# Peptides against a protein of PDB entry 3NZW: the designs that were tried, part 257

Target 1, 212 residues: chain A of PDB entry 3NZW
Amino acid sequence: TTTLAFRFQGGIIVAVDSRATAGNWVASQTVKKVIEINPFLLGTMAGGAADCQFWETWLGSQCRLHELREKERISVAAASKILSNLVYQYKGAGLSMGTMICGYTRKEGPTIYYVDSDGTRLKGDIFCVGSGQTFAYGVLDSNYKWDLSVEDALYLGKRSILAAAHRDAYSGGSVNLYHVTEDGWIYHGNHDVGELFWKVKEEEGSFNNVIG
Target 2, 222 residues: chain B of PDB entry 3NZW
Amino acid sequence: QFNPYGDNGGTILGIAGEDFAVLAGDTRNITDYSINSRYEPKVFDCGDNIVMSANGFAADGDALVKRFKNSVKWYHFDHNDKKLSINSAARNIQHLLYGKRFFPYYVHTIIAGLDEDGKGAVYSFDPVGSYEREQCRAGGAAASLIMPFLDNQVNFKNQYEPGTNGKVKKPLKYLSVEEVIKLVRDSFTSATERHIQVGDGLEILIVTKDGVRKEFYELKRD

## One batch from the design tools (peptide; made by RFdiffusion4, then SolubleMPNN)

Design b2_p28_2_s1 (from b2_p28_2, 14 letters changed)
Fold by OpenDDE base, seed 2:
Structure b2_p28_2_s1 (fold): chain B 212 residues (1-212), chain C 222 residues (1-222), chain A 28 residues (1-28)
Amino acid sequence: as target 1 above (212 residues)
Amino acid sequence: as target 2 above (222 residues)
Amino acid sequence: MVHEGVNGSELGDNRHKEALKRLREELE
């Protein structure tokens, strides 16, 4: 798995691969590793598929309850805290979760929290999470700037996941790409890694370790 | 070391069509190298045009299916006989599976039916309740033999349009019910030849807007 | 045949846990 999120002048980019594995077996190439909690809030999934899917869906329900009770959208800080508190209660039980809660509220602006099953909760501008994270960081950190255009930022997110998919055997399938703004998240499509690889190789002259 | 789980073998396969879905399973039940039964159905009509199979440890599978069937009854009771949608069924099964997160059902679960738009739907589950809607899925003993075949024949993986030098993929299209049944039969026939835990009989449940139809085919009995 | 073990499917490998650990260490 490779997931990433980063803040920039235009909001938040979220990009994830879609491969699930069971040991050496590719269980799926089409897993949705982003949960759309509400129109302004996303959660990413890494680790145990069931743990992430179950508890992030649960989180969605808690966020909705908050909105109904308080008549206001939940903050990214509060949403991430709910999840963090939950996983902390299960500390030592064997949950496996590496998640990013990404959203935009008027009060907070674009916000990213990292939350994992060890109880760590971190606010930050850039996170890559998963077995392919180091490969993604290699591309992302080398090209990241706060002042990126939306187009360049989207491409950078997609390109970083592609790099990870190329080098990490546990990442692949496709890239799901999101842009989060004040107006909510926008889905920027599913990009097959195979097709994307050849396109990028041709356009950039990159991936020269592969002879066409 | 005490192992609370058995393995009864078998294989299951789901394929979604445009306006139908199929869920198939062999009827062999085995423990180690001993055939317990040559006809033990493992694909079930659960009502509301939902068919289900939980393949692996048969005791766990039966328990899970029973619990789901009960859940369907309770749903009708609570919601004035409203039909349970396939997506809601999937969510319910997730809760059943994850409720035993620390002592899981040792099964691979597949359900098939029609979505709210009348399109074929297949959902697959891991033992602890992660699930995904897919066009096709194989589970059980011979899943590793069948799934690559399905990728090629249902999803047209690694197929390209002639004359394009591999640049244009074969377009996705729905298969007819006859084509799907043929693929299922071929899959199980091939699996039976190469895997000792698959054989004896093949039961196929076909879900359409008109209900659930069952077909049975004999497999090799060796 | 890798029957998905009782641990279910994973979005990553054991290396994923190590990667998360490294991430924590870098942020500390």
Scores: peptide ipSAE 0.156, ipTM 0.794, DockQ to the pose 0.086; fails the geometry check
Fold by OpenDDE base, seed 4:
Structure b2_p28_2_s1 (fold): chain B 212 residues (1-212), chain C 222 residues (1-222), chain A 28 residues (1-28)
Amino acid sequence: as target 1 above (212 residues)
Amino acid sequence: as target 2 above (222 residues)
Amino acid sequence: MVHEGVNGSELGDNRHKEALKRLREELE
């Protein structure tokens, strides 16, 4: 798995691969590793598929309950704290989760929290999470700027996941791409890694380790 | 050390069509190298046009299916006999599976039916309750043999339009029920030849708007 | 999803856990 999120002048980019594995077996190439909690809030999934899917779906329910009770959208800080508190209660039980809670509220602006099953909760501007995270960071860190255009930021997110998919055997399938703004998240499509790889190779002259 | 799990082998396969879905399973039940039964159905009609199979350890599979059937019954009681949708069924099954997260059901679960738009639907589950809607899924002993075949024949993976130098993928299209049944039969016939835990009989449940029908085919009895 | 033992499908390998540790170290 490779997931990433970063803040920039235009909001948040979220990009994830779609491969699930069971040992050496590719269980799926089409896993949705982003949960759309609400129109303004996303959660990413890395680690145990069931743990992430179950608890982030649960989180979605908690966020909805908050909205119903408080008559306002939940903050990114509060949503991430709910999840963090939950996983902390299961500390030592063997949950495997590496998540990013990404969203936009009027109060907070664009916000990213990292939450994992060890009880870590971190606010930050850039996170790559998963077995392919180091490959993603290699591309992302080398090209990241706060002042990226939306187009360049989207491409950078996509390109970083592609790099990870190329080098990490546990990442692949497709890139799911999101842009989060004050008006909510926008889905920017599913990009098959195979097709994307050849396109990028041709356009950039990159990936020269592969002879087309 | 006590192993609470057995492995009864077998293989299951789900394929979603445009307005139908199929869930198929062999009827062999085996422990180690001993055939317990040559006809033990493992695909079940659970009501509300939902068919289900939980393949792996048969005791766990039967328990899970029973619990789900009970859930369907309770759903009817609580919601004035409202039909349980396939997506709601999937969520319910997730909770059943994840409820035993730390002592999982030793099964690969597949359900099939029609979605709210009348389109074929297949959902697959891991032992702890992660699930995904897919066009096709193989589970069980011969899943590793069948799934790549399904990728090629249902999802047209690695198929290209002739004359395009491999640049244009074969377009996705729905298969007819006859084509799907043929693929299922070919899959199980092939799997039976290469896997000792698959054989004896093939039971196919076909879900349409008109209900669930069953077909049975003989497999190799080796 | 494929039935492989009692373990569920994974979104990554064990390197994921190590990577998370490294991430924490970088953020400290």
Scores: peptide ipSAE 0.102, ipTM 0.772, DockQ to the pose 0.090; fails the geometry check
Fold by OpenDDE base, seed 3:
Structure b2_p28_2_s1 (fold): chain B 212 residues (1-212), chain C 222 residues (1-222), chain A 28 residues (1-28)
Amino acid sequence: as target 1 above (212 residues)
Amino acid sequence: as target 2 above (222 residues)
Amino acid sequence: MVHEGVNGSELGDNRHKEALKRLREELE
């Protein structure tokens, strides 16, 4: 798995791969590693698929209950804290979760929290999470600037996941790409890694380790 | 070392069509190298045009299916006989599976039916309740043999238009029910030849807007 | 045990998108 999220002048980019594995077996190439909690809030999934899917779905329900009760959207801070508190209660039970809660509220602006099953909760501007995270960081950190255009930011997110998919055997399938703004998240499509690789190689003159 | 789980073998296969879905399974039940039964059905009509199979440890599979059937019954009681949608069924099954997260059902679960738009739907589950809607899925003993075949024949993976030098992929299209049934039969016939835990009989449940139809075919009885 | 990724077919749950759209309209 490779997931990433970063803040920039235009909001948040979220990009994830779609491969699921069971040991050496590729279980799926089409996994949705982003949960759309509400129109302004996304969760990413790394680690145990069931743990992430179950508890982030549960989180979605808690967020909805908050909205119904308080007649306002839940903050990204509060949503991430709910999840963090929950997984902390299961500390030592064997949950495997590496998640990012990404969203926008009028009060907070664009916000990213990292939450994992060890009880870590971090606010930050850039996170890559999963077995391919180091490969993604290599591309992302080298090209990241706060002042990126939306187009360049989307490309950078996509390109970083592609790099991870190329080098990490546990990452691949496709890139799911999101842009989070004040108006909510926008889905920017599913990009097959195979097709994307050749396109990027041709356009950039990159991936010269592969002879096409 | 205490091992609470058995493995009863078998294989299951789901394929979604445009306006139908199929869920198929062999009828062999085995422990180690001993055939317990040559006819033990593992694909079930659960009502509301939902078919289900949980393949792996048969005791766990049976327990899970029974719990789901009961859940369907209770859903009707609580919602004035409202039909359970396939997506709601998938969520329910996730809760059943994850409820035993720390002592899981040792099964690969697949359900099939029609979505709210009348399109074929297949959902697959891991032992602890992660699930995905897919066009096709194989589960059980011969899943590793069948799944690549399905990728090629259902999703047209690695197929290209003739004369394009591999530059144009074969376009995706829905298969007819006849094509799907043939594909299922070929899959299980091939699996039976290469895997000792698959064989004896093949049951195919076909879900359409008109209900659930069952077909049976003989497999090799070796 | 599936260790990696939630499998979602590209056939986007159009219903989920529609539900989110409706939710957005209700919250405005």
Scores: peptide ipSAE 0.027, ipTM 0.720, DockQ to the pose 0.049; fails the geometry check
Fold by OpenDDE base, seed 5:
Structure b2_p28_2_s1 (fold): chain B 212 residues (1-212), chain C 222 residues (1-222), chain A 28 residues (1-28)
Amino acid sequence: as target 1 above (212 residues)
Amino acid sequence: as target 2 above (222 residues)
Amino acid sequence: MVHEGVNGSELGDNRHKEALKRLREELE
């Protein structure tokens, strides 16, 4: 798995691969590793598929309950705290979760929290999470600027996941790409890694380790 | 060391069509190298046009299916006999599985039916309740043998249009019920030849708007 | 912390779980 999220002048980019594995077995190439919690809030999944899917879906329910009770959208800080508190209650039980809660509220602006099953909760501008995170960081950190255009930021997110998919055997399938703005998240499609690889190689003159 | 789990072998397979879905399973029940039964059905009609199979440890599978059937009954009671949708069923099954997260059901679960638009739907579950809607899924002992075949024949993986020098993929299309049944039969026939835990009989449940139809085919009784 | 990929339940492959557990223990 490789997931990433970063803040820039245009909001938040979220990009994830879609491969699930069970050991050496590719269990799926089409896993949705982004949970759309609400129109303004996304959760990413790394680690145990069931743990992430179950609890982030649960989180969505909690966020909706908050909205109904408080008559306002839940903050990204509060949403991430709910999840963090939950996983903390299960500390030592064997949950495996590496999640990013990404969203936009008028009060907070574009916000990213990292939450994992160890009880870590971090606010930040850039996170890569998963077995391919180091490969993604290599590309992302080398090209990241706050002043990226939306187009360049989307490409950078996609390109970073592609790099991870190329090097990490546990990452692949496709890239799911999101742009989070003040108006909510926008889905920017599913990009097959095989097709994307050749396109990027041709356009950039990159991936010269592969003789095409 | 105490192992609370058994493995009863077998294989299951789900394929979604345009306006139908199929869920198939062999009828062999085995422990290690000993055949317990040559006809132990593992694919069930659960009502509301939902078929379900939980393959692996049969005791866990049976328990899970029973719990789901009970859930369907309760759903009807609580919601004035409203039909349980396939997506709601999937969510319910997730909760059943994840409720035992720390002592999981040792099963690979597949359900099949029609979505709210009348399109074929297949949902697959890991033992702890992660689930995904897919066009096809194999589970159980011979899943590793069958799944690549399904990738090629259902999802047309690694197939290209002739004359395009591999640049144009074969377009995705739905298969007919006849084509799907043929693929299922070929899959299980092949699996039976290569895996000792698969064989004896093949039961196929076909879900359409008109209900659930069952078909049975003999497999090798090796 | 490097998280594992999204994995389905590896309950079917106990050998792989044990290997991963061992690898994690060795990295600690």
Scores: peptide ipSAE 0.053, ipTM 0.760, DockQ to the pose 0.093

Design b2_p28_2_s2 (from b2_p28_2, 14 letters changed)
Fold by OpenDDE base, seed 1:
Structure b2_p28_2_s2 (fold): chain B 212 residues (1-212), chain C 222 residues (1-222), chain A 28 residues (1-28)
Amino acid sequence: as target 1 above (212 residues)
Amino acid sequence: as target 2 above (222 residues)
Amino acid sequence: MVHEGVSGSVLGDTRYKRALERLAKALA
């Protein structure tokens, strides 16, 4: 798995691969590793797919309850804290989760929290999470700047996941892209890694380790 | 087998002066050799002129600090907004830690503030709640590098008056806030050079009778 | 009075932390 999220002048980019594995077996190439918690809040999945899916869905319910009770959307800070508190209660039970909670509120602006099953909760501008995270960081950190255009930011997210998919055997399938703004998240499609690889190779002259 | 503990590295340092205390910590958060954050503060103002840090596994540290902050809040509710003394805070933290004696918080805890006489105070805790008031304490990843230095520079261990043939110890004296800050900066700068889990930034919280002041210094970001 | 804090070296002892780490690893 490779997931990433970063803040920039235009909001948040979230990009994820779609491969699921069971040991050396590729279980799926089409897993949705972004959970759309609500129209304004995204959760990413790394680690146990079931754990992430179950608890991030549960989180969505808690967020909805908050909105109903308070007549206001929950903050990203509060949403991530709910999840963090939950996994902390399960400390020692063996949950496997590496998540990013991404959203945009008027109060907070674009906000990303990393939350994992160890109970770690971090606020930050850039996170890559998963077995391919180091590969993604290599590309992302090299090209990141706050002033990226939305187009360039989307490409950078996509390109970083592509790099990870190329080098990490546990990442691949496709890249799912999201742009999070004050108006909510926008899905920017599913990009097959096979097709994307050759396109990027041709356009950039990159991936010269592959003879094509 | 499930390991319930992580290690997020970092280092913290407390030094008590005569009428002040400092608690400092780096801002690096790391897992193994991967930097999670270059700026994740781990020293907190908890109210009542008490600053606290619990260094080690960050999840446990955050939980402990949160519980203590809540304890301060409840103390105010129960005692008509009475200020929690640093010694009472230390006892409370002991109970928080020891309450998890069989599944400990994986942290080294230090608090700093002023005692009831207005003197600087530093309390350090083991993971299960043993505590002592000390003049200085280092905790965390680079504690073994820093603590001997503090022994020498704060407590003047193994220092003798010149010309006395090692027979007259250097007298104990309080350090100024400037001297303490310098020692803290030197300690963290040195630790950063020799320990991969220390770096990025240094936050120093200074407690005086006038409240808590925060200073920030950059550390090496390698 | 300046506190020497000599006994504090025992409370935050790296050895104790290592023992806890070993315990945690044993539970893993």
Scores: peptide ipSAE 0.020, ipTM 0.589, DockQ to the pose 0.042; fails the geometry check
Fold by OpenDDE base, seed 3:
Structure b2_p28_2_s2 (fold): chain B 212 residues (1-212), chain C 222 residues (1-222), chain A 28 residues (1-28)
Amino acid sequence: as target 1 above (212 residues)
Amino acid sequence: as target 2 above (222 residues)
Amino acid sequence: MVHEGVSGSVLGDTRYKRALERLAKALA
């Protein structure tokens, strides 16, 4: 798995691969590693598929309950704290989760929290999470600027996941791409890694370790 | 060492068509190298046009299916006989599986039916309740043999239009029920030849708007 | 023995994989 999120002048980019594995077996190439909690809030999934899917879905329910009770959307801080508190209660039980809670509220603006099953909760501008995270960071950190255009930021997110998919055997399938703005998240499609690889190689003249 | 789990072998396969879905399974039940039964059905009609199979440790599979059937019953009681949708069924099964997260059901679960738009739907589950809607899925002993075949024959992976030098992929299309049944039969016939835990009989449950029909085919009894 | 196709799916790095494999082994 490779997931990433970063803040820039245009909001938040979220990009994830779609491969799931069980040992050496590719269980799926089409896993949805982003949960759309509400129109302004996303969660990413890395680790145990069931743990992430179950508890982030649960989180979605808690967020909806908050909205119903308080007549206001939950803050990204509060949503991430709910999840963090939950996984902390299960500390030592064997949950495996590496998540990013990404969203926009009027109070907070565009916000990213990292939450994992070890009880870590971090606010930040850039996170890559998963087995391919170091490969993604290599591309992302080298090209990241706050002043990226939306187009460039989307490409950078996609390109960083592609790099990870190329080098990490546990990442691949496709890139799911999101842009989070003040108006909510926008889905920017599913990009097959095989097709994307050749396109990028041709356009950039990159990936020269592979003969076309 | 405490090992509460057995492995009863077998294989299951789900394929979604345009307006139908199939869930198939062999009828062999085995422990180690001993055939317990040559006819032990593992694909079930659960009502509401939902078919289900949980393949792996048969005791866990049976328990899970029974719990789900009970869940369907209670759903009807609580919701004035409302039909359980396939997506809601999937969510329910997730909760059943994840409820035993720390002592899981040792099964690969597949359900099949029609979605709310009348389109074929197949959902697959890992032992702890992660689930995904897919066009096809193999589970069980011969899943590793069948799944690549399904990728090729259902999803047309690695197929290209002739004369295009591999530049144009074969277009995706739905398969007919006849094509799917043929594919299922070929899959299980092939799996039976190469896997000792698969064989004896093949049951195919076909879900359409008109309900669930069942077909049976003999497999090798080796 | 983990039955083919009866494994927890992993969305993660080798750490998560190992954790799930250990869990699967503990459960198998």
Scores: peptide ipSAE 0.075, ipTM 0.734, DockQ to the pose 0.131
Fold by OpenDDE base, seed 4:
Structure b2_p28_2_s2 (fold): chain B 212 residues (1-212), chain C 222 residues (1-222), chain A 28 residues (1-28)
Amino acid sequence: as target 1 above (212 residues)
Amino acid sequence: as target 2 above (222 residues)
Amino acid sequence: MVHEGVSGSVLGDTRYKRALERLAKALA
């Protein structure tokens, strides 16, 4: 798995791969590693598929309950705290989760929290999470700047996942791409890694380690 | 050390069509190298036009299916005989599986039916309850033999339009029920040839708007 | 998905893989 999220002048980019594995077996190439909690809030999944899917879905329910009770959308801080508190209660039980809670509220602006099953909760501008995270960071950190255009930011997110998919055997399938703004998240499609690889190689003259 | 799990072998396969879905399973039940039964069905009609199989350790599979059937029953009691949708069934099964997260059911679960739009639906589950909707899924002993075949024949992976020099992928299309049945039969006959835990019989449940139909085919009894 | 023990699907996290492997070993 490779997931990433970063803040920039235009909001948040979220990009994830779609591969799931069981040992050496590719269990799926089409896993949805982004949970759309509400129109303004996303959760990403790395680690145990069931742990992430179950608890982030549960989180979605908690966020909806908050909205119903408080007549206001939950903050990214509060949503991430709910999840963090939950996983901390299970500390030592063997949950495995590496998640990012990404969203926009009027009071917070675009916000990213990293939450993992060790009980870590971090606010930040850039996170890559998963077995391919170091490969993604290699591309992302080398090209990141706050003043990226939306187009360039989307491409950078997609390109970083592609790099990870190329080098990490546990990442691949496709890139799911999101842009989060004050008006909510926008889905920017599913990009098959095979097709995307050849396109990027041709357009950039990159990936010269592969002879096409 | 005590092992609470057995492995009863077998293989299951789900494929979704446009307005139908199939869930198939062999009827062999085995422990180690001993065939316990040559006809032990593992695909079940659970009501509400939902078929289910939980393949792996048969005791766990049977327990899970019974729990789900009971869940369907209670859903009717609590909701004025409302039909359980396939997506709601999938969510319910997730909770059944994840409820035993720290002592999992040793099974790969597949359900099949029709979604709320009348389209074929297949959902697959890992032992602890992660799930996704797919066009096809193989599970069990010979899943590693069958799944790549399904990728090629259902999802047309690595197939290209002739004359395009590999630049245009074969377009996705729904398969007819007859085509799906052929693929299922070919999958199981092939798996039977190469895997000792697959054989004896093939039971196919076909879900349409008209209900669940069953077909049976002989497999090798080796 | 292939039935490969009691381990669930892994989303590319080594911590989870190890945890599931430990669980599988404990249950097997």
Scores: peptide ipSAE 0.091, ipTM 0.735, DockQ to the pose 0.155
Fold by OpenDDE base, seed 2:
Structure b2_p28_2_s2 (fold): chain B 212 residues (1-212), chain C 222 residues (1-222), chain A 28 residues (1-28)
Amino acid sequence: as target 1 above (212 residues)
Amino acid sequence: as target 2 above (222 residues)
Amino acid sequence: MVHEGVSGSVLGDTRYKRALERLAKALA
């Protein structure tokens, strides 16, 4: 798995691969590792698929209850805290979760929280999470700037996941790409890694470790 | 050391068509190297045009299917006989599975039916309740033998248009029910040849807007 | 800041089955 999110002048980019593995077995190439909690909030999935899918769906219900009670959308800080508190209650039970909660509220602006099953909750500008995270960081950190255009930021997210998919055997399938703004998230498509790889190789003259 | 789980073998396979879905399973039930039964159905009509199979440890599979059937019954009671949608069924099954997160049902679950638009739908589950809607899925003992075949024949993986030098992928298209049945039969006959835990009989449940139809085919009994 | 990665494993596979089997053996 490789997931990433980063803040920039245009909001948040979220990009994830779609491979699920069971040891050496590729269980799926089409897993949705972004959970659309609501139109304004995204959760990413790494670790146990069931743990992430179940509890982030549960989180969505809690966020909806907040909106109904408080007559306003939940903050990213509060949403991430709900999840963090939950997983902390299960500490030692064997949950496996590495998640990012991403959203844009008027009060907070673009916001990313990392939450894992060890009880860690971190606010930050850039996170890569998963077995391929170091490969993604290699590309992302080298090219990241706050002032990226939306187009360049989308490409950087996609390109970082592609790098991880190329080097990490546990990452691949496709890149799912999101742009989060004040108006909510926008899905920017599913990009097959095979097709994307050859396109990028040709356009950039990169990936020269592969002869083609 | 005591293992609370058994493995009863077998294989299941789901394929979604345009306006139908198929869920198939062999009828062999084994323990270790002993055949317990040559005809123990593991694919079930659960009502509301939903078919289900939970393959692996048969005791857990049967328990899960019974719980889901009961859930369907209660859904009708609580919602004035409203038909349970396939997506809602999938969510319900997730909760059934995840409710035993720390002592899981030792099964790979697949359900098939029609979505609210009348399109074929297949959902697959891990033992603890993660689920995904897919065009096809194999589960059980011979899943590793069948799934690559389905990738090639249902999803047309690694197929390209002739004369394009591998630059144009074969376009995705729905298969007819006849084509799907052929693929299912070929899958199970092939699996039976290479896996001792698969064989004896093949039961196929076909879901259409008109209901659930069953077909049965003999497999090798070796 | 280096963050620890979490593996993207589906727990319902052979590895998970083996883990459950090991757990069952450890609890026995």
Scores: peptide ipSAE 0.044, ipTM 0.724, DockQ to the pose 0.171; fails the geometry check

